Peptides against a protein of PDB entry 6UG1. Designs and how they scored, part 263

Target 1, 304 residues: chain A of PDB entry 6UG1
Amino acid sequence: SNEERKRRKYFHMLYLVCLMVHGFIRNEWINSKRLSRKLSNLVPEKVFELLHPQKDEELPLRSTRKLLDGLKKCMELWQKHWKITKKYDNVGLYMRTWKEIEMSANNKRKFKTLKRSDFLRAVSKGHGDPDISVQGFVAMLRACNVNARLIMSCQPPDFTNMKIDTSLNGNNAYKDMVKYPIFWCEVWDKFSKKWITVDPVNLKTIEQVRLHSKLAPKGVACCERNMLRYVIAYDRKYGCRDVTRRYAQWMNSKVRKRRITKDDFGEKWFRKVITALHHRKRTKIDDYEDQYFFQRDESEGIPD
Target 2, 301 residues: chain A of PDB entry 6UG1 as posed
Amino acid sequence: SNEERKRRKYFHMLYLVCLMVHGFIRNEWINSKRLSRKLSNLVPEKVFELLHPQKDEELPLRSTRKLLDGLKKCMELWQKHWKITKKYDNEGLYMRTWKEIEMSANNKRKFKTLKRSDFLRAVSKGHGDPDISVQGFVAMLRACNVNARLIMSCQPPDFTNMKIDTSLNAYKDMVKYPIFWCEVWDKFSKKWITVDPVNLKTIEQVRLHSKLAPKGVACCERNMLRYVIAYDRKYGCRDVTRRYAQWMNSKVRKRRITKDDFGEKWFRKVITALHHRKRTKIDDYEDQYFFRRDESEGIPD

## One batch from the design tools (peptide; made by RFdiffusion4, then SolubleMPNN)

Design b2_p29_4_s2 (from b2_p29_4, 16 letters changed)
Fold by OpenDDE base, seed 3:
Structure b2_p29_4_s2 (fold): chain B 304 residues (1-304), chain A 29 residues (1-29)
Amino acid sequence: as target 1 above (304 residues)
Amino acid sequence: KEEEELIKHIADELRMDPKDFLPFVKYAF
């Protein structure tokens, strides 16, 4: 019905706000001065020097290569720190089906609230789920004065799915769900004027995204609980930015149709939410990023 | 009332306090 369409759109918007606020709060928690002091001790001086290379005036690419090597070594150090990777309870922050949402509304099962103190302890001990691990990695880079962003792929329920029964065939193994991350890192390369993508936990990869990312979900089974729609970046200065354009090859043809921003109302609403979570002034880094997004939009063109 | 119950449910799934979301939900809607 039209009513059920409106209801599903509303639930999508409500989940999206809550997910975006969750990312914001986790970004505040990883700015903990106490945590920063502990995590800086994990990074040897030689690795710190690679994270902060001198500008090579002859070939700026040499400086970028040192930064990339430093980030690779930081991923290796982080793997040594992280002792216990817990499985997600249920589906974690992956996308729920409409049936799961309806069933959960009836289920009085209360999950224990993860407090800031519990999170900081988990990161410090190296015990937690993959999301806590990625968040801790971003905290370690920030502790080393690296301009690292926390990236979150927000997975609200699919308001474009109007099926009554949205139960997944029970065989969608936990493995297919977790094949691609929900959280990752971006690092500002001051030499190339670009964001470097870092997945320290799941794919254990570093990439300079041009047209496509390895972190973009591929295949039907993986996309059922992880649809690339809302990739939100949280920086060390409490900036909040939509960076979906970086990771979406087909933003205009495929991704936009599954976003609330497909219409003027949804675009205005989503901009309002981003603005409420964006607690810093614009910088030259934002100008370079917006220029890159513009070039990517022009290069994709209008879908046929 | 219904909105606050839905936020409580979502907050429970996210392992968060509903109070962390309420100001932003009220601003957004």
Scores: peptide ipSAE 0.676, ipTM 0.969, DockQ to the pose 0.915
Fold by OpenDDE base, seed 5:
Structure b2_p29_4_s2 (fold): chain B 304 residues (1-304), chain A 29 residues (1-29)
Amino acid sequence: as target 1 above (304 residues)
Amino acid sequence: KEEEELIKHIADELRMDPKDFLPFVKYAF
């Protein structure tokens, strides 16, 4: 019905706000001074120097290569620190089906609230789910004065799916779900004027994204609970930005159709939510990023 | 009431306090 379509759109919007606020709060927690002091001690001086290379005036790419090597070593150090990767409870922050949402409204099973203290302890011990691990990695890079963003792929329920029964059956459902991350890192390369993508936990990859990322879900099974629609970046200064364009090869032709921003009302609403979570002034880094997104929109063209 | 119960449910799934979301939900809608 038209009512069910409106209801699903509303629930999508509500979940999206809650997910974006969750990312904001986790981004605040990883700015903990106490955590920063502990995590900086994981990074040897030689690795710190690679994270902060001098500008090579002859070949700026040499400086970028040092930064990439430093980030690779940080990823290796993080794997040594992280002792226990816990499974998600249920589906974690992956996308729920409409049936799961309807059934869960009746389910009194309360999960224990993860407090800031619990999170900081989990990161410090290296014990937690993959999301806590990624968030801790961003905290470690920030502790080393690296301009690292927390990236979150927000997975609200699919309001474009009008099927009644969307139950996902299958023994491999969890493996397919966790194939691609929900959280990752971006690091500002001041030499190339680009964001470097870092997945320290799941795919264990470092990318300079041009047209597509390895972090973008590919295949039916993994896309059931992880659709690239809302990739939100949270920086160390409490900036909040939509960076979906970086990771979406087909933003205009495919991704936009599955976003609330497909219409002018949804675009205005989503900008309002982003603005509410964006607690810093614009910087020249934002100008370079917006220019990159513009060039990516022009290069994709208008979908035929 | 229905919105508040849904926010409580989402907050529980996110392992968060509903109070952390309420100001932003009220601003967004």
Scores: peptide ipSAE 0.673, ipTM 0.968, DockQ to the pose 0.895; fails the geometry check
Fold by OpenDDE base, seed 2:
Structure b2_p29_4_s2 (fold): chain B 304 residues (1-304), chain A 29 residues (1-29)
Amino acid sequence: as target 1 above (304 residues)
Amino acid sequence: KEEEELIKHIADELRMDPKDFLPFVKYAF
């Protein structure tokens, strides 16, 4: 019905706000001074120097290569620190079906609230789910004075799906779900004036995204619980930015149709939510990023 | 009332306190 369409759109918006606030709070927690002091000790001086290369005036690409090598070594150090990767409880922050939402409303199962103290202890010990691990990795890079931001692929329920959910009863459902990450890292390359994509936990990859990312979900089974729609960046200064354009090859033709921002009301509403979570002034880094997004929009073209 | 129950449900699934969302939900809607 039209009412069910309105209800699903509303619940999508509500869930999206809660997910974006979750990312904001985790981004605050990883700025812990106590955690920073502990995590800085994981990075030896030689790796710190690679993270902070001198500007090569002759060949700036050499400086970027040093930074990339430093980030690779940080991923290796992080793997040594991380002792226990826990499975997600249920589906974690992956997309729920409408049937799961309706069934959960009837089931008074209360999950234990993860407090800030529990999170800091988990990161400090190297014991937690993949999301906590990525968040801790961002904290380690920030402890080394790297301009690292936390990236979250927000997975609200699909308001464009009007079908009754077929039961996702597959033995491989968890494996397909976790094939692509919900959280990752971006690092500012001051030499190339670009964000470097880092997945330290799932795919264990470093990318300089041009047109597409390996982190973008591919295949029907992987996309059931992980649709690239809202990739939100949380920086060390409490900036909040929509960076979906980086990871979406087909932003205009495909991704936009699955977003609340497909209409003017949704665009204004989503901008209001981003503004509420954006607690810093604009910087020249934002100008370079917006220029990159503009060039990506021009190169995709207007969908015919 | 219905919105508050939905927020409580979402907060439970996210392992968060509903109070962490309420200011932003009230601002967004």
Scores: peptide ipSAE 0.676, ipTM 0.969, DockQ to the pose 0.889
Fold by OpenDDE base, seed 1:
Structure b2_p29_4_s2 (fold): chain B 304 residues (1-304), chain A 29 residues (1-29)
Amino acid sequence: as target 1 above (304 residues)
Amino acid sequence: KEEEELIKHIADELRMDPKDFLPFVKYAF
């Protein structure tokens, strides 16, 4: 019905706001000075120097290579720190089906609230789910004065799915679900004027994304609970930006159709939500990023 | 009522307090 379509759109928007606020709060928690002091001690001086290379005036690419090597070593150090990767409770922050939302509304299962103190303890001990691990990795890079931002792929329920029963196959569902991350890191390369993508936990990869990312979900089974639609970046200065364009190869042709921003109302609404979460002034980094997004939109073209 | 119940449910799933979302929900809608 038209009513069910409106209801699903509303619930999609409500979940999206809550997910974006969750990312914002986690981004505040990883700015903890107490955590920063502990995590900086995990990074030896030689790795710190690689994270902060001098500008090579002859070949700026040499400086980028040092930064990439420093980030690789930081991922290795992080793996040594992280002792226990817990499974997600239920589906974690992956996309729920409409049936799961209806069933869960009836199910009085109270999950224990994860407080800031619990999070800081989890990161400090190296015990937690993959999301806590990624968030802790971003905290470690920030502790080393790296301009690292937390990236979140927000997974609100699919308002474009009008099927009543979306029973997902049970047993392999978890492996397919967690194949691609919900959270990752981006690091600003001041030499190339680009964001470097870092997945320290799931794929354990570093990318300089041009047209496509390895972090973009591929295949039907993986896309059931992880649909690339809203990739939100949270920086160390409480900036909030939509960076979906970086990771979406087909933003205009495919991704936009599954976003609330497919219409002018949804675009204005989503901009309002982003603005509410964006607590810093614009910088030259934002200008370089917007220029890159513009070039990516022109290169994709308008879908026929 | 239905909205508040859904926010409580989403908050439980996110392991958060519903109060953390309420200001932003009220602003967004």
Scores: peptide ipSAE 0.675, ipTM 0.969, DockQ to the pose 0.877

Design b2_p29_4_s3 (from b2_p29_4, 16 letters changed)
Fold by OpenDDE base, seed 1:
Structure b2_p29_4_s3 (fold): chain B 304 residues (1-304), chain A 29 residues (1-29)
Amino acid sequence: as target 1 above (304 residues)
Amino acid sequence: DELKKLIQQIADELRMDPNDFIPFVEEAF
């Protein structure tokens, strides 16, 4: 019905705000001074030096290569720190079906609220789900004065899915679900003027994204619970930015149709939500990023 | 209210306090 369409759109918007607030709060928690002091001790001086290379005036690419090597070594150090990767409770922050939402309304499964203290302890011990692990990795990089931001792929229920029964098939569903991350890291490369993508946990990869990312879900089974629609970046200064354009190969032709921003009302609303979560002034880094997004929009072209 | 029930439902799924969302939800809607 038209009413069910309105209800699903509204619930999608509400869920999206809550997911974005979740990312914001986790970004605050990873700025913990206590956690920073502990995590900085995981990074040897030689690795710290690689994270902070001098500018090579002859070949700036050499400086970028040092940074990339430093980030690789940080991923290795993080793997040594992380002792237990817990499975998500239920589906974690992956996309729920409409049936699961209806069932959740009727059956109050009270999961224990994860408090800041629980999070800091989990990161400090190296015991937690993949999201906590990624968030802790971002905290470690920030502890080393790296301009690292937390990236979240927000997975609100699909308001464009009007199917009643979206029963997802059994045992392989979890493996397909976790194949691509919800959280990852980006690191500012001051030499190339670009964000470097880092997945320290799932794919264990470092990318300089040009046209597409390996972190973008591919295949029907993976996309059932992980649709690339809202990739939000949270920086160390409490900046909040939509970075979906980086990871979406087909932003204009495909991704936009699945976003609230498909119409002017949704675009204005989503800008309001981003603004409410953006607690810093604009910087030259934002200018370089916006230029990159502009070039990516031009390169994609207008969808036929 | 219905909104508060929906926020609680989402908060339970996200393992968060519903009060963490209220200020941002009220600003957004």
Scores: peptide ipSAE 0.801, ipTM 0.982, DockQ to the pose 0.873
Fold by OpenDDE base, seed 2:
Structure b2_p29_4_s3 (fold): chain B 304 residues (1-304), chain A 29 residues (1-29)
Amino acid sequence: as target 1 above (304 residues)
Amino acid sequence: DELKKLIQQIADELRMDPNDFIPFVEEAF
C-alpha cells in the first residue's frame, strides 16, 4: 500500500539517523586519551617515521609510498595485537529485512548495551568483533598523529523493497554477509591530496580508490545485507561527511535510486542530519575531496 | 509515543541507549 511505503520510508530515515549517531559515538570513543597512550606503544619508531615521511620535492610519490608502507606495517602490528574471537551476534550492523524488523517489534530481546568502558577494554585487550577491531585500528593511527577517519557503511532497511516476505534463506548467509566490511579506515595522504582506503580486518587491503573500491559489495548474496548507499566518514575533529561517491562506481545510475536523497525533500533532510553530526569548520582537505567527488560525478556522466 | 517505541527497537538492535539518539532524532524530524 501507499501507507506501507510511507511507513518503510519513515523507518528507513529513523534507522539511518540512529546508525549515523552510532558511528559518531564510536568515533568519540576512539578519541579516548587513555586508549591513545596504550595504542601508540604498539607502533615502533621506524614505523612512526614511515607514517610521517618528509615531502620529497623531486618525487612526491616516494613520500606516498613510505606512507603506504607504514600503513601496511601498522596493519601487521594490529593483527599481532588483535585476535578476532567474536562473531557478530545476529547480523551486527548489516541490513535487516522488513520481516526481521516486524519480528523484532514483537520480540522484546533485551540485548546488553555496549558501554564505552566495555569498548575501551575490548580494544585494549585485542578481543571483539570486526567492527571494534577496525575502530581500534583507527584509534591506533590517531594515537600516532595520523589523520585517520572512521568509515561506516550505514545499512538501514531498504525502503525501496516493497516485498511482504523479505526472509533471507541460505546456509552461507553469514559468510556472504561478512564478505565485505561495514567499517573501515581512510587516511589522508597530504602528498597526493587524496584519501587512502584501509581495510585492516576483513580484506586486509590498502587501496587508492580511483573508479571502484574492493570494499564495494559485489554479487546478489553479498548485497542482500550490505548495500552501498550511505558511506559516512567520521574524522578525529568530529567532522562528518558523506563519502559514498568514492566507493560507488554507479552513484547516479544505481545508488541514488536506493537513497533517501533520490528526491529534493530527502536531499535537504539528509544534509540536515549530516550538519547536526558535523562539529568542525571546513578545511582545504574537504575542498580537495569535493573536487574529487565532482570529477567522479562528471566522469560517470548522466545515465542513459 | 510511537516514535519512542521505534527508537527503543532500533537502540536494542544497535546495542545502544535510546537516549543517545533522542537529541538527533528530534533535530532531524
Scores: peptide ipSAE 0.803, ipTM 0.983, DockQ to the pose 0.884
Fold by OpenDDE base, seed 5:
Structure b2_p29_4_s3 (fold): chain B 304 residues (1-304), chain A 29 residues (1-29)
Amino acid sequence: as target 1 above (304 residues)
Amino acid sequence: DELKKLIQQIADELRMDPNDFIPFVEEAF
């Protein structure tokens, strides 16, 4: 019905705000001074120097290569720190079906709230789910004065799915769900004027995204609970930015159709939500990033 | 309040306090 379409759109919007607030709060928690002091001790001086290379005026790419090597070593150090990767309870922050949402409304299941103290303890011990692990990795890089962002792929229920029963065909293996991350890291490369993508936990990869990312979900089974639609970046200064354009090869043709921003009302609304979560002034880094997104929009063209 | 019930449902799924969302939801809608 038209009513069910309105209800699903509204619930998608509400759920999206809550997911974006979750990312914001986790970004505050990883700025903990106590955690920072503990995590900086995991990074030897030699690795710290690689994270902060001098500018090579002849070949800036040499400086980028040092930074990439430093980030690789940080991933290795993080794997040594992280002792226990817990499974998500239920589906973590992956996308729920509309049937699961309806069932959840009827189920007074009291889930234990994860408090800041619980999170800081989990990161400090190296015991937690993959999201906590990624968030802790971002905290470690920030503790080393690296301009690292927390990235979140927000998975609100699919308001474009108008099926009555949205049950997944079979027990999609937990393995297919977690094949691609919900959280990852970006690091500012001051030499190339680009963000470097880092997945320290799931795919264990570092990439300089041009047209597509390895972190973008591929295949039907993986996309059922992980649809690339809202990739939000949270920086160390409480900036909030939509960075979906980096990871979406087909933003205009495919991704936009599944976003609230498919129409002017949704675009204005989503901009309002981003503004409410953006607590810093604009910087030259934002200018370089916006220029990159503009060039990516022009290069994709208008979908046929 | 239906909105508060929906926020509580989402908060339970996200393992958060619903009060963490209320200010941002009120600003968004």
Scores: peptide ipSAE 0.801, ipTM 0.982, DockQ to the pose 0.881
Fold by OpenDDE base, seed 4:
Structure b2_p29_4_s3 (fold): chain B 304 residues (1-304), chain A 29 residues (1-29)
Amino acid sequence: as target 1 above (304 residues)
Amino acid sequence: DELKKLIQQIADELRMDPNDFIPFVEEAF
């Protein structure tokens, strides 16, 4: 019905705000001075030096290569630190079906809230789900004074899915679900003036995204619970930015149709939510990023 | 309040306090 369409759109919006607030709060928690002091001790001086290379004036690419090597070594150090990767409870922050949302509304299960103290302990011990692990990795990089962002692929229920039931296949569903991450890292390369994408936990990859990312879900089964729609970046200064354009090959043709921002009302609303979560002044880094997104939009063109 | 019920449902799914969302939800809607 038209009413059910409105209800699903509204619930999608509400869920999206809550997901974005979750990312914001986790981004605040990883800025913990106590955590920073502990995590800085995981990074040897030689690795710190690679994270902070001098600018090579002759070949800036040499400086980028040092940074990439430093980030690779940080991923290796992080794997040594991380002792226990817990499975997600249920589906973690992956996308729920509308049936699951309806069942959840009827289920008075008492869930334990993850407190800041629990999170900081989990990161410090290296015991937690993949999201906590990624968040801790971002905290470690920030502890080394790296301009690292927490990236979150927000998975609100699909308001464009008007099916009553989406039977998801059972046992393989978890493996397919977790094939691509919900959280990852971006690191500012001051030499190339670009964000470097780092997945320290899932794919264990570093990439310099041009047209597509390895982190973008591919295949029907993987996309059932992980639809690339809202990739939000949280920086160390409490900036909040939509970076979906980086990871979406087909932003205009495919991704936009699945976003609240498909219409002017949704665009204005989503901009309001971003603004509420953006607690810093604009910087030259934002200018370089916006220029990159503009070039990516022009290069994709308008879908026929 | 239906909105509070929905926020509580989402908060439970996210393992969060519903009060963490209230200011942002009130600003957004």
Scores: peptide ipSAE 0.804, ipTM 0.983, DockQ to the pose 0.870; fails the geometry check

